# Peptides against a protein of PDB entry 4Z63: the designs that were tried, part 58

Target 1, 334 residues: chain A of PDB entry 4Z63
Amino acid sequence: LCLGMNDLTGNIPEDLFHLKRLNLLGIQENRLSGSLSREIRNLSSLVRLDVSWNLFSGEIPDVFDELPQLKFFLGQTNGFIGGIPKSLANSPSLNLLNLRNNSLSGRLMLNCTAMIALNSLDLGTNRFNGRLPENLPDCKRLKNVNLARNTFHGQVPESFKNFESLSYFSLSNSSLANISSALGILQHCKNLTTLVLTLNFHGEALPDDSSLHFEKLKVLVVANCRLTGSMPRWLSSSNELQLLDLSWNRLTGAIPSWIGDFKALFYLDLSNNSFTGEIPKSLTKLESLTSRNISVNEPSPDFPFFMKRNESARALQYNQIFGFPPTIELGHNN

## One batch from the design tools (peptide; aimed at target 1 T125 N146 F303 P304)

Design b2_p23_5_s3 (made by RFdiffusion4, then SolubleMPNN; from b2_p23_5, 10 letters changed)
Fold by OpenDDE base, seed 1:
Structure b2_p23_5_s3 (fold): chain B 334 residues (1-334), chain A 23 residues (1-23)
Amino acid sequence: as target 1 above (334 residues)
Amino acid sequence: SSSYVTTVPDEGESFTPKPYVLP
């Protein structure tokens, strides 16, 4: 049953939950309100539940132990409160959980040893507090993780050195500290291709440790952190880099010539820093901006990107990395 | 540029459904 993208209002009729053979319930992008009924437990054949972009409120019902086939739960952009219900946090069938942009709170706890199928987690823009869950690497298939805009004070857990499945990671604006430790840990994530750390590490020094290495890094965003230091030499070894945003920091020194050696780099923003010297001539020879056809059919994060212009302006949303326009921004470096 | 990239949605984020094929 797909009723998404309409103007439906009110509550879900209770009789709908008598549909025992229903595999897909999609009611996203409506004006449905009230609590999400516990009676969803009756949809024993449910594979996909999409209630995103509605006006649902209250706690998410703890009935997911009765949904043994549920693979996809999308509830982003609602008014859900409370925590992740225990049965959901222990779901062995769930592949994707998206509860971004709600009012979920408390400590984030997932039983990763039970969630054997979880590959995508989006809990960005909630009210989770405490520390990042140390056991996330125990989710052995977890590839896509967005935990941005929560209050995860402290550092990236040491256990994330073992986060082999991690490919796409966003922790933007999550009150993180110690960028040196974070990068030192995350470099061990051999499959990491996308790393977004914007609005963290306020005023820290960007490490220039030549021992750091991110082999498969395609997207690095560490903007608006007031970071000091210079362009990090270790980044030059990330030969697959496609998007780099280090804007709105306090980086100094010259823009190094190796910045133009990235064969796939199509988006570069180093604006609003304190860089000096000449623009590297190598930037004029970036293959991605001259003649090279960039393959658009590449794996991408499940979470969207946003180009934030200012506090009052609406951010531009990009659902795919290649949705970004080819860009070289070096402005405001005086 | 006065902009920077992040993954933090605002209330004004657009909704674009991802293509899905029911298994």
Scores: peptide ipSAE 0.334, ipTM 0.712, DockQ to the pose 0.647
OpenDDE base, seeds 2, 3, 4, 5: peptide ipSAE 0.301, 0.285, 0.260, 0.292; ipTM 0.715, 0.703, 0.708, 0.712; seeds 3, 4, 5 fail the geometry check

Design b2_p23_5_s4 (made by RFdiffusion4, then SolubleMPNN; from b2_p23_5, 10 letters changed)
Fold by OpenDDE base, seed 1:
Structure b2_p23_5_s4 (fold): chain B 334 residues (1-334), chain A 23 residues (1-23)
Amino acid sequence: as target 1 above (334 residues)
Amino acid sequence: SSSWITTVPDEGEEFQAKPYVLP
């Protein structure tokens, strides 16, 4: 049953929950309000539940132990409060959980040993506090993680060295500290292709440790951190780099010539730093900008990217990495 | 540029996420 993108109001009719054979319930993008009924437990055949972009409030009902087939739960952009219900945090069937842009709070607790199928987690823009959950690497299939814009504090857990499944990771705007430790840990994530760390590590030095290595890194965004230092030499070994945003930092020195050696680099923003010297000639030879035969059919994070402007202008949304226009921004450097 | 990339547009979500498809 798909009723999304309408102007439906009120609560979900209770009789809807008598549809025991229902596999798909999509009521997204409406004005449905009230609490999400616990009677969703009656939808025992439910595989996909999409209640996103509504006006639901209250706590998410703790009935997910009665939904053994549920693979997809989308509840982003609602008014949900409280924590992740225990049954949801222990769901063995759940593949994707998207609860971004809610008012969920408390410590983030997921039983990763139970959540054996979880591959995508989006909890961005909530009110989770405390430290990042150390047990996330125990979610052995967890590939896509967005925890941006929560009230987490501290450092990236040491346990994330073992986060082998992690491919796409955003911790943007989470008041994280110790970028050296974070990068030192995350380099061990062998499948990591996308890393977004914008608005963290305020005023720290970007490490230039040549021992750091991100072999499969395609997207690195560490913008608006007031980072000091220079272009990190370790980044030159990330041969698959496609997008680099280090804008709005306090980076100094020359832009190194190796920045133009990235064959797949199509988006480069080093603007609003303190770089000096000449523009490397190698940038004029970037294959990605001269040849348009670059495969655009690459996996992308499930979470969208946003180009946030320092003005009152609306941010631009990009659902895929290759949605970004080919860009070289070197402005506002001296 | 006067912009930077993040995964959050502001204090909340202003845009639709990438659509998810059933297997």
Scores: peptide ipSAE 0.449, ipTM 0.791, DockQ to the pose 0.742
OpenDDE base, seeds 2, 3, 4, 5: peptide ipSAE 0.358, 0.351, 0.338, 0.340; ipTM 0.765, 0.748, 0.733, 0.754

Design b2_p23_6 (made by RFdiffusion4)
Pose (drawn by RFdiffusion4):
Structure b2_p23_6 (pose): chain A 334 residues (1-334), chain P 23 residues (1-23)
Amino acid sequence: as target 1 above (334 residues)
Amino acid sequence: SISKYLHFDESSWIYTGDEPEPP
């Protein structure tokens, strides 16, 4: 049953909860509102539930043991409150959970021993607080994690050294501390390709510690953290690097020669720092900016990227990394 | 050829987690 992208109002008629054979309900992008009824436990054949872009509120009903076939739950852009219900946190069948841009709050609790099919999680733009859940690496299939724009505090848990499935990790604007520990831990996640750390670690020093090694790293964004120190040389060993954003920090010193050695780099933003010295001549032999014989695969995280020119400008949206224009942005330095 | 990639009068930055446009 597909009703998406209409102008429907009111709550879900209770009539709908008699459909015990329905495996797909798309009601997304309407004006629907009210609470999402507990009677939804009666729809035991559901595989894909798309409630996104409506006006729903109240707690997400804790009925999800009654929906053992649920694989996709899409609730993004609603007014849902409370945390993740225990039954949803215990669902062994969920592949994907998208609750981004909701009014959700409290500690974030998932039973990752119980969630053996979870491969993608998007909780962005919510009010989850407390520490990042230490058990997240216990979701052995979790590849894509977007926790951006939340109310967490403290450090990245030590157990994140074991997050073997992690590919795309977006932690922007989440009030994270100790970028030194965050980078030392996260370098052990061997599948990490895209990492977004923007608006965390405010005023901290950027670790220069050269034992740090991110081998498969493709996209590194750590911006507007007001970080100090120099261009970190440990980054030169990430040969796959495509997009680097260190902008809006307090970084100083010269821009080193090895920044021209990234063969897949098509976008770099070092703007709004304290960089001095001349421009390194090696930026003239960047391979992805010269010839057409460099070819690589675009990273594919499940989250869009956003770009702001200044603090008051409306943002630009890029659903894919290769949507960024090939750019050298060195402005507002010394 | 390389000069067209240069941007000295800009100060942009990238982030995630904001509200996107619906498809």

Design b2_p23_6_s1 (made by RFdiffusion4, then SolubleMPNN; from b2_p23_6, 10 letters changed)
Fold by OpenDDE base, seed 5:
Structure b2_p23_6_s1 (fold): chain B 334 residues (1-334), chain A 23 residues (1-23)
Amino acid sequence: as target 1 above (334 residues)
Amino acid sequence: KIEKYFRFDSSSYITTGELPERP
């Protein structure tokens, strides 16, 4: 049953919950309000539940133990409060959980040993606090993780060295500290292709440790951290780099010539730093910008990117990395 | 020419995490 993109108001009719054979319930992009009924437990055949972009409030009901086939739960952009229900945090069937842009709070706790099928987690823009959950790497299939815009004080857990499934990781604006430790840990994530760390590590030094290596890194965004240092040499070994944003930092020195050796680099933002010297001639030879046919059919993160204007609350949303226009931004370097 | 890809509007940066938009 798909009723998305309408002007439906009020609550879900109770009779809907008698549809025991229902596999898909999509009621997204409406004006549905009130609490999500616990009677969803009666939908025993449910595989996909999409209640996103509504006006739901209250706590998410703890009935997911009665939904043994549920693979997809989308509840982004609602008014949900409280924590993740225990039954949801222990769901063995769940592949994707998206609860971004809600008012969920407390410590983030997931039973990753039970959540054997979880591959995508989006909890960005909530009110979670405390530390990053150390047991996330125990979610052995977890590939996509967005935890941006929460208040996760402290450092990236050491356990994330073992996060082998991690491919796409977003931690923007989460009050993280110690970029050296974070990069030192995350370099062990062999499948990591996308790393977004914008608005963290305020005023720290970007490490220039040649021992750091991100083998499969395609997207690195560490903008608006006021980082000091220079262009890190370790980045030159990330031969698959496609997008680099280090804007709005305090980086100094020359832009190195190796920046033009990235064959797939189509987006470069080094603006609002303190770089000096000449623009590397190698940038004018970037193959990605000179050749028309880079059909990069590469998988993108499930979470959206935002191009935020520094002075504006308005951001442009990009659902795919390749939605970004080919760009070289070197402005405001003195 | 690669010049078409040069932006001088340095007022933006990439981030993740949706701005709290109340529906």
Scores: peptide ipSAE 0.430, ipTM 0.819, DockQ to the pose 0.560
OpenDDE base, seeds 1, 2, 3, 4: peptide ipSAE 0.415, 0.395, 0.429, 0.396; ipTM 0.802, 0.776, 0.818, 0.773; seed 3 fails the geometry check

Design b2_p23_6_s2 (made by RFdiffusion4, then SolubleMPNN; from b2_p23_6, 12 letters changed)
Fold by OpenDDE base, seed 5:
Structure b2_p23_6_s2 (fold): chain B 334 residues (1-334), chain A 23 residues (1-23)
Amino acid sequence: as target 1 above (334 residues)
Amino acid sequence: DIDKYIRLDSSSYITSGELPTPP
């Protein structure tokens, strides 16, 4: 059943849960309210459940052990509270879990050893607290991870050195500390292409360690961290770089000429720093800005990006990296 | 022309954290 993008109100009719052969239930983008019924357990053939963009509240029912075929659960933009139900955190069938923009709380716990099929996890903009779960790398197929805008105090776990499946990672605005440790760990994620760390590491020094290397890094966003230091030399080895945002920091020194050597770099924001010197001539030769053929077929993270103009303004949502216009921003430097 | 892609006045930054929208 596909009933999305309507103005439906109230609860899901109970009789709907008698549809034992139902493979897809999509009721997204409505005004459905109340608790998500535990009777979802009766939908034993369910492969996709989309209840996103509604007014659901209460705890997510712990019935996912009765949904052995469930691959996709989308519940973003609701009022869900509590934690991730145990049966959901142990689901061997689940490929994608999206519970972004809810009111989920407590410690984030997933049984990654059991979640053998999980490839995309979006829990951004919730009320999770404590530390990042050390066992996330045990989710052997987990490629997309958004944990932004939670309160994960502390550092990136050392275990993330073994996060081989990780390709897209967002931890923006999650009260993280120790950028040197974070980068030192995450450089071991050889499939990492997208890294978003905005609004963390407040006032720390951006490491300039030549031993750091991100081989496949395409997107690096570390904005608004008040970071000190200079443009890091280790970044010059990330030859596939497409988007770099280091804006709203306290970086100093010259913008290095190697910044213009990135053939795929189409978005550069170094604004609101303390850079000095001349604009590198190499920036005028960026192929991505001169050639119209930006490959649209490049993989993008499943989680959205947001361009925030100020603390009070509504952020603009970008669902794809290529949604960003080609940009060079160097304003508000010395 | 590269000039069309140059912004010298930026007040924005990129994040992946959305503002909570009230259900």
Scores: peptide ipSAE 0.235, ipTM 0.706, DockQ to the pose 0.556
OpenDDE base, seeds 1, 2, 3, 4: peptide ipSAE 0.102, 0.230, 0.153, 0.103; ipTM 0.618, 0.754, 0.650, 0.698; seeds 1, 3 fail the geometry check

Design b2_p23_6_s3 (made by RFdiffusion4, then SolubleMPNN; from b2_p23_6, 12 letters changed)
Fold by OpenDDE base, seed 3:
Structure b2_p23_6_s3 (fold): chain B 334 residues (1-334), chain A 23 residues (1-23)
Amino acid sequence: as target 1 above (334 residues)
Amino acid sequence: DIDKYIRLDSSSYITTGELPSRP
């Protein structure tokens, strides 16, 4: 049953929950309100539940133990409160959980040993607090993780050295500390291609440790952290780099010539730093800017990116990396 | 012409995590 993208109001009719053979319930992008009914438990054949972009409120019902076939739960952009219900946090069938842009709170806890099928987790823009759950690497298939804009504190857990499944990781604006430790840990994530750390590590020094290596890194965004230091030499070994944003930091020194050696680099923002010297001539030879043959069909993170104006609450949403226009931004440097 | 891609007056940065919004 697909009723998305309408102007439906009110609550879901209770009679709908008698559809025991229903595999897909999509009611996204409506104006449905009230609590999400516990009676969803009756939809025992449900594989996909999409209630995103509505006005639902209250706690998410703890009935997911009665939904043994549920693979996809999309509830982003609602008013859900409370925590992740225990049955959801223990779901062995769930592949994708998207609850971004809600009002979920408390400590983030998932039973990763039970969530054997979880591939994508988007809990960005919630009110989770405490520390990052150290057991996330136990979710052995977890590839996409967005935890941005939560009230996490502290450092990236050491256990994330073992997060082999991790490919796309977003932690923007989560009050994280110790960028040196974070990068030192995350370099062990051998499948990591996208790393977004904007608005963390305020005032820290960007490490220039040559021992750091991110072999498969394609997207690195560490903007608006007030980071000190220079362009990190370790980044030069990330030959597949496509997008680099280090804007709005306090980085100094010259822009190194190796920045132009990235064959796939199509988006570079080093603006609003304290870089000095000349613009490397190698930037004028970036193949990605001279030849339009960038493969547009590469896998992207499931979470959206936002281009935010520094002094504005407004942001442009980009769902794909390649949605960003080819850009070299070097403004507001010395 | 690479000059078409060079911006020197950017006031934006990339982040993740949307501002809370509802339909």
Scores: peptide ipSAE 0.428, ipTM 0.823, DockQ to the pose 0.633
OpenDDE base, seeds 1, 2, 4, 5: peptide ipSAE 0.176, 0.224, 0.316, 0.426; ipTM 0.757, 0.769, 0.693, 0.830

Design b2_p23_6_s4 (made by RFdiffusion4, then SolubleMPNN; from b2_p23_6, 10 letters changed)
Fold by OpenDDE base, seed 4:
Structure b2_p23_6_s4 (fold): chain B 334 residues (1-334), chain A 23 residues (1-23)
Amino acid sequence: as target 1 above (334 residues)
Amino acid sequence: NISKYFRLDESRYITTGELPLPP
């Protein structure tokens, strides 16, 4: 049953929960309000539940132990409060959980040993606090993780060295500290291709340790952190780099010539730093920008990106990495 | 010629967290 993108109001009719054979329920992008009924427990055949982009409020009902086939739960952009209910945090069937842009709070707790099928987690823009859950790497299939815009004070857990499944990781604006430790840990995530750390590590030094290596890194965004230092030499070994945003930091020194050696680099923003010297001529030879027949068909994170242009305005949303236009931004440097 | 790809946007940066939408 798909009723998305309408102007439906009120609550879900209780009779809807009599549909025992219902596999798909999509009521997204409406104006449905009230609490999400616990009677969803009656939809025992449910595989996909999409209630996103509504006006639901209250706590998410703890009934997911009665939904043994549920693979997809999309509840982003609602008014849910409280925590992740225990049954949801222990769901062995769930593949994707998206509760981005809600008002969930407390400490983030997931029973990763039970959530054996979870591959995508989006809890960005909530009110979670405390520390990053150390047991996330125990979610052995967890590939996509967005925890941006929460308040996870402290450092990236040491346990994330073992986060082998991690490919896309977003931690923007989550009050994280110690970028050196974070990068030192995350370099061990051998499948990591996307790392977004904007608005963290305020005023810290961007490490230039040659021992750091991100072999598969395609997207690195560490903007607006007031980071000091220079362009990190270790980044030059990330041969698959496609997008780099280090804007709005306090980086100094020259822009190194190796920045133009990235064959797949199509988006570069080093603006609003304190770089000096000449623009590397190698940038004029970037293959990605000179080729007219670029076929871009690569996997992207499940979470959206945002181009923030004005502090008071809404950001432009990009759902795919390659949605960003080819860009070289070097403005506002010395 | 890659001049078309050069931009000078004063306040732009990428992030992954949207502002919470008002109820």
Scores: peptide ipSAE 0.357, ipTM 0.749, DockQ to the pose 0.500
OpenDDE base, seeds 1, 2, 3, 5: peptide ipSAE 0.345, 0.024, 0.025, 0.376; ipTM 0.753, 0.640, 0.621, 0.769; seed 5 fails the geometry check

Design b2_p23_7 (made by RFdiffusion4)
Pose (drawn by RFdiffusion4):
Structure b2_p23_7 (pose): chain A 334 residues (1-334), chain P 23 residues (1-23)
Amino acid sequence: as target 1 above (334 residues)
Amino acid sequence: SSLSDDLKRVHDPDEEEENLLWS
């Protein structure tokens, strides 16, 4: 049953909850509102539930043991409150959970021993607080994590060294501390390709510690953190690097020669720092900016990227990494 | 796929603070 992208108003008629054989319900992008009824436990054949872009509110009903076939739950852009219900946190069938841009709050609690099919999680633009849940690496299939724009505090848990499935990790604007510990831990996640750390670690020093090694790293964004120190040389060992954004920090010293050695680099933003010295000549021999013989695969995280020119400008959206224009941005330095 | 496209759609500016880059 597909009703998406209309102008429907009111709540879901209780009539709909008699459909015990329905495996797909798309009601997304309407004006629907009210609470999402607890009677939804009666729809035991559901596989994909798309409630996104409506005006729903109240708690997400804790009925999800009654929906054992649920694989996709899409609730993004609604007014849902409370945390993740225990039944949803215990669902062994969920592949994907998108609750982003909701009014959700409290500690974030998932039973990752129980959630054996979870491979993608998007909780962005919510009010989840407390520490990042230490048990997240226990979701052995979780590849894509977007926790951006939340109210967490403290450090990245030590157990994140074991997050073997992690590929795309977006932590922008989440009030994270100790970038030194965050980078030392996260370097052990061997599948990490795209990492967004923007608006965290405010005023901290960027670790220069050269034992740090991110081998498969493709996209590194750590911006507007007002970080100090120099261009970190440990980054030169990430040969796959495609997009690097260190902008809006307090970084100083010269821009080193090895920045021209990234063969797959097509975008770099070092703007709005304290960089001095001349421009390194090696930026003239960047391979992805010269010939057509460098070819690589675009990273594929499940989240869009946003770009801001200044603090008051409306943002630009890029659903894919290769939507970024090939750019050298060195402005507002010394 | 259509699901991947939908996962990246934006209809609210509050989401612009996610995955943010600065120029």

Design b2_p23_7_s1 (made by RFdiffusion4, then SolubleMPNN; from b2_p23_7, 9 letters changed)
Fold by OpenDDE base, seed 3:
Structure b2_p23_7_s1 (fold): chain B 334 residues (1-334), chain A 23 residues (1-23)
Amino acid sequence: as target 1 above (334 residues)
Amino acid sequence: SSLSELLKEVRDEREEEENLMFR
C-alpha cells in the first residue's frame, strides 16, 4: 500500500493495521500526526515501512520483534522522541534504518551482534548524546553510516579500526575531538570511500603524517573545523579522490601541485583558508573538469548533503554527491 | 497545498547543518 506524496492528515486509521498480508506500507510525505500506533505490530508480513516526512511524534513503538520480515524502516523527518526501541535495536531482519531529522535522544545503543543484516544507518540530525557506540563495527554488513549533527563527545572509538564494512561515513557536526586519532583509526577502514567530518575538531592541527593512507577515498569533507596546518601530504596517495572540501579552516602554505593529479577530482573547495602562493597550473589540467560526463552511476552515500549559497539562503539539498556542479573554489585566501 | 509546501512544513531547518557544504 503506497499512499505517499499526498495531503493526508491526522492519524492512520486503525483498520489499516489489520492488513496482515501487507508487505509494503508507504505513507511518506504527508501531514500525518500523533503517535505511530503500536498496532503496526499486527502487520506481521511487513517488509518495508516508510513513514518519513510526516508530523509523527512521541516514542517509536517497541514492536519490531513482531515484524520478523521488516527490512526497511524509514522514519526520517518526523518528531519522534526517546531512544531507539529495544526490539528495533535488536532486529535481525533490518537492512536499512533511517531515522534522520528527528528528536531522538539518550545514548545511542544498537545490538550489532543481533543486527546481522543492517547495511545502512541514518541517524543524522537527532539529539543523541554521550560517546559513539564502540560496537558499531560488530554490524558486519554496515556500509552507510550517518551520525551527523548529534551531540557525541570524545574521540572516534579505537574499535573502528575493525570497521571493514564501512564505506560511507559522516560524523559532521557532532562535537568530536582529536582529528589525528580519528584519521589514524579510520585509515584502517579498507572500504571507506566517503568521509565527512565537517564542524568537528575545533582548532586542531590537520595531521601531516605520511604514514596515513586512505586508498579508496573518493570524498573527503572536513570543512569549518578551524584546522591549522597545511595541505596534508598523505592525501596525495588517494588517487581516486573526486571531492575535496577543506574550506573554512586555518590552513596555510601553498596549494601543492599534486592536487591537479587527481584525474577524477571534480569538486575542490579550499576557500576561506590562509593559503598563499600561486594557484597550481596543474588544476587547469583536471580531466574531470574538461569532460561534462560525470558518471552519475557511481555509488554514493545514502545520506543527503546541504549546500548554502550564502549565509541568508536556505540550503539546497543534494541527495547525491554527483549532483554537485564541477567546482573549484579557492576564494577568501591570503 | 503543493507537495513542495508540505515538505517545507515538515522540514526541520536544523537539518541544513547536517553534512553542510559551505560556499
Scores: peptide ipSAE 0.463, ipTM 0.767, DockQ to the pose 0.341
OpenDDE base, seeds 1, 2, 4, 5: peptide ipSAE 0.406, 0.409, 0.398, 0.387; ipTM 0.798, 0.805, 0.796, 0.792; seeds 1, 5 fail the geometry check

Design b2_p23_7_s2 (made by RFdiffusion4, then SolubleMPNN; from b2_p23_7, 10 letters changed)
Fold by OpenDDE base, seed 1:
Structure b2_p23_7_s2 (fold): chain B 334 residues (1-334), chain A 23 residues (1-23)
Amino acid sequence: as target 1 above (334 residues)
Amino acid sequence: SELEELLKEVRDPAEEEENLMFR
């Protein structure tokens, strides 16, 4: 049953929950309000539940143990409060959980040993607090993780060295500290292609440790951290780099010539730093900007990016990183 | 454009600080 993208108001009719053979319930992009009914438990055949972009409030009902076939739960952009229900945090069937842009709170806890099918987790823009869950690497299929805009004080857990499934990771604006430790840990994530760390590590030094290596890194965003240091030499070994944003830092020194050696680099933002010297001539030879069509069909993070064109403008949501225009931004340097 | 279809206006200003790209 697909009722998305309407102007439906009020609560879900209780009689809808009598549809025991229902595999898909999509009611996204409406004005549905109130609590999500516990009677969703009656939808025992449910594979996909999409309640996103509504006005739902209250706690998410703890009934997911009665939904043994549920693979997709989309609840982003609602008013949900409380935590992730225990039955949801233990779901062996769940592949994708999207609860971004809610008011969920408390400590983030997932039973990753039970969540054997979880491949995408989006909890961005919530009120989770405490430390990052050390057991996330136990979610052996977890590929996409957005935890941006939560309050995860402290450092990236050492256990994340074992996060082999991790490909797309955002911790943007999560009050993280110790960038050297974070990068030193995350370099062990052999499948990591996208790393977003914007608005963390305030005033720290960007490490220039030549021992750091991100083999498969395509997207690195570490903007607005007030980071000190220079362009890190270790980044030159990330030959697949497509997007680099180090804007709004305090980086100094020259922009190195190797920045133009990235054959797939289509988006470069080094603006609002303290870089000096000449613009590398190698930037004029970036194949992606001269002759190569950027493949829009490459795998991307499931989590959105937001771009402000100016301080007064509303941000634009980019659901695909390849939706960014080819860009070289070097403005506002010394 | 295909690019325009990928762009949605942020409905909630609170979302703007999630994975924000600064220009």
Scores: peptide ipSAE 0.400, ipTM 0.785, DockQ to the pose 0.404
OpenDDE base, seeds 2, 3, 4, 5: peptide ipSAE 0.394, 0.017, 0.390, 0.016; ipTM 0.796, 0.580, 0.769, 0.600; seeds 2, 3, 5 fail the geometry check

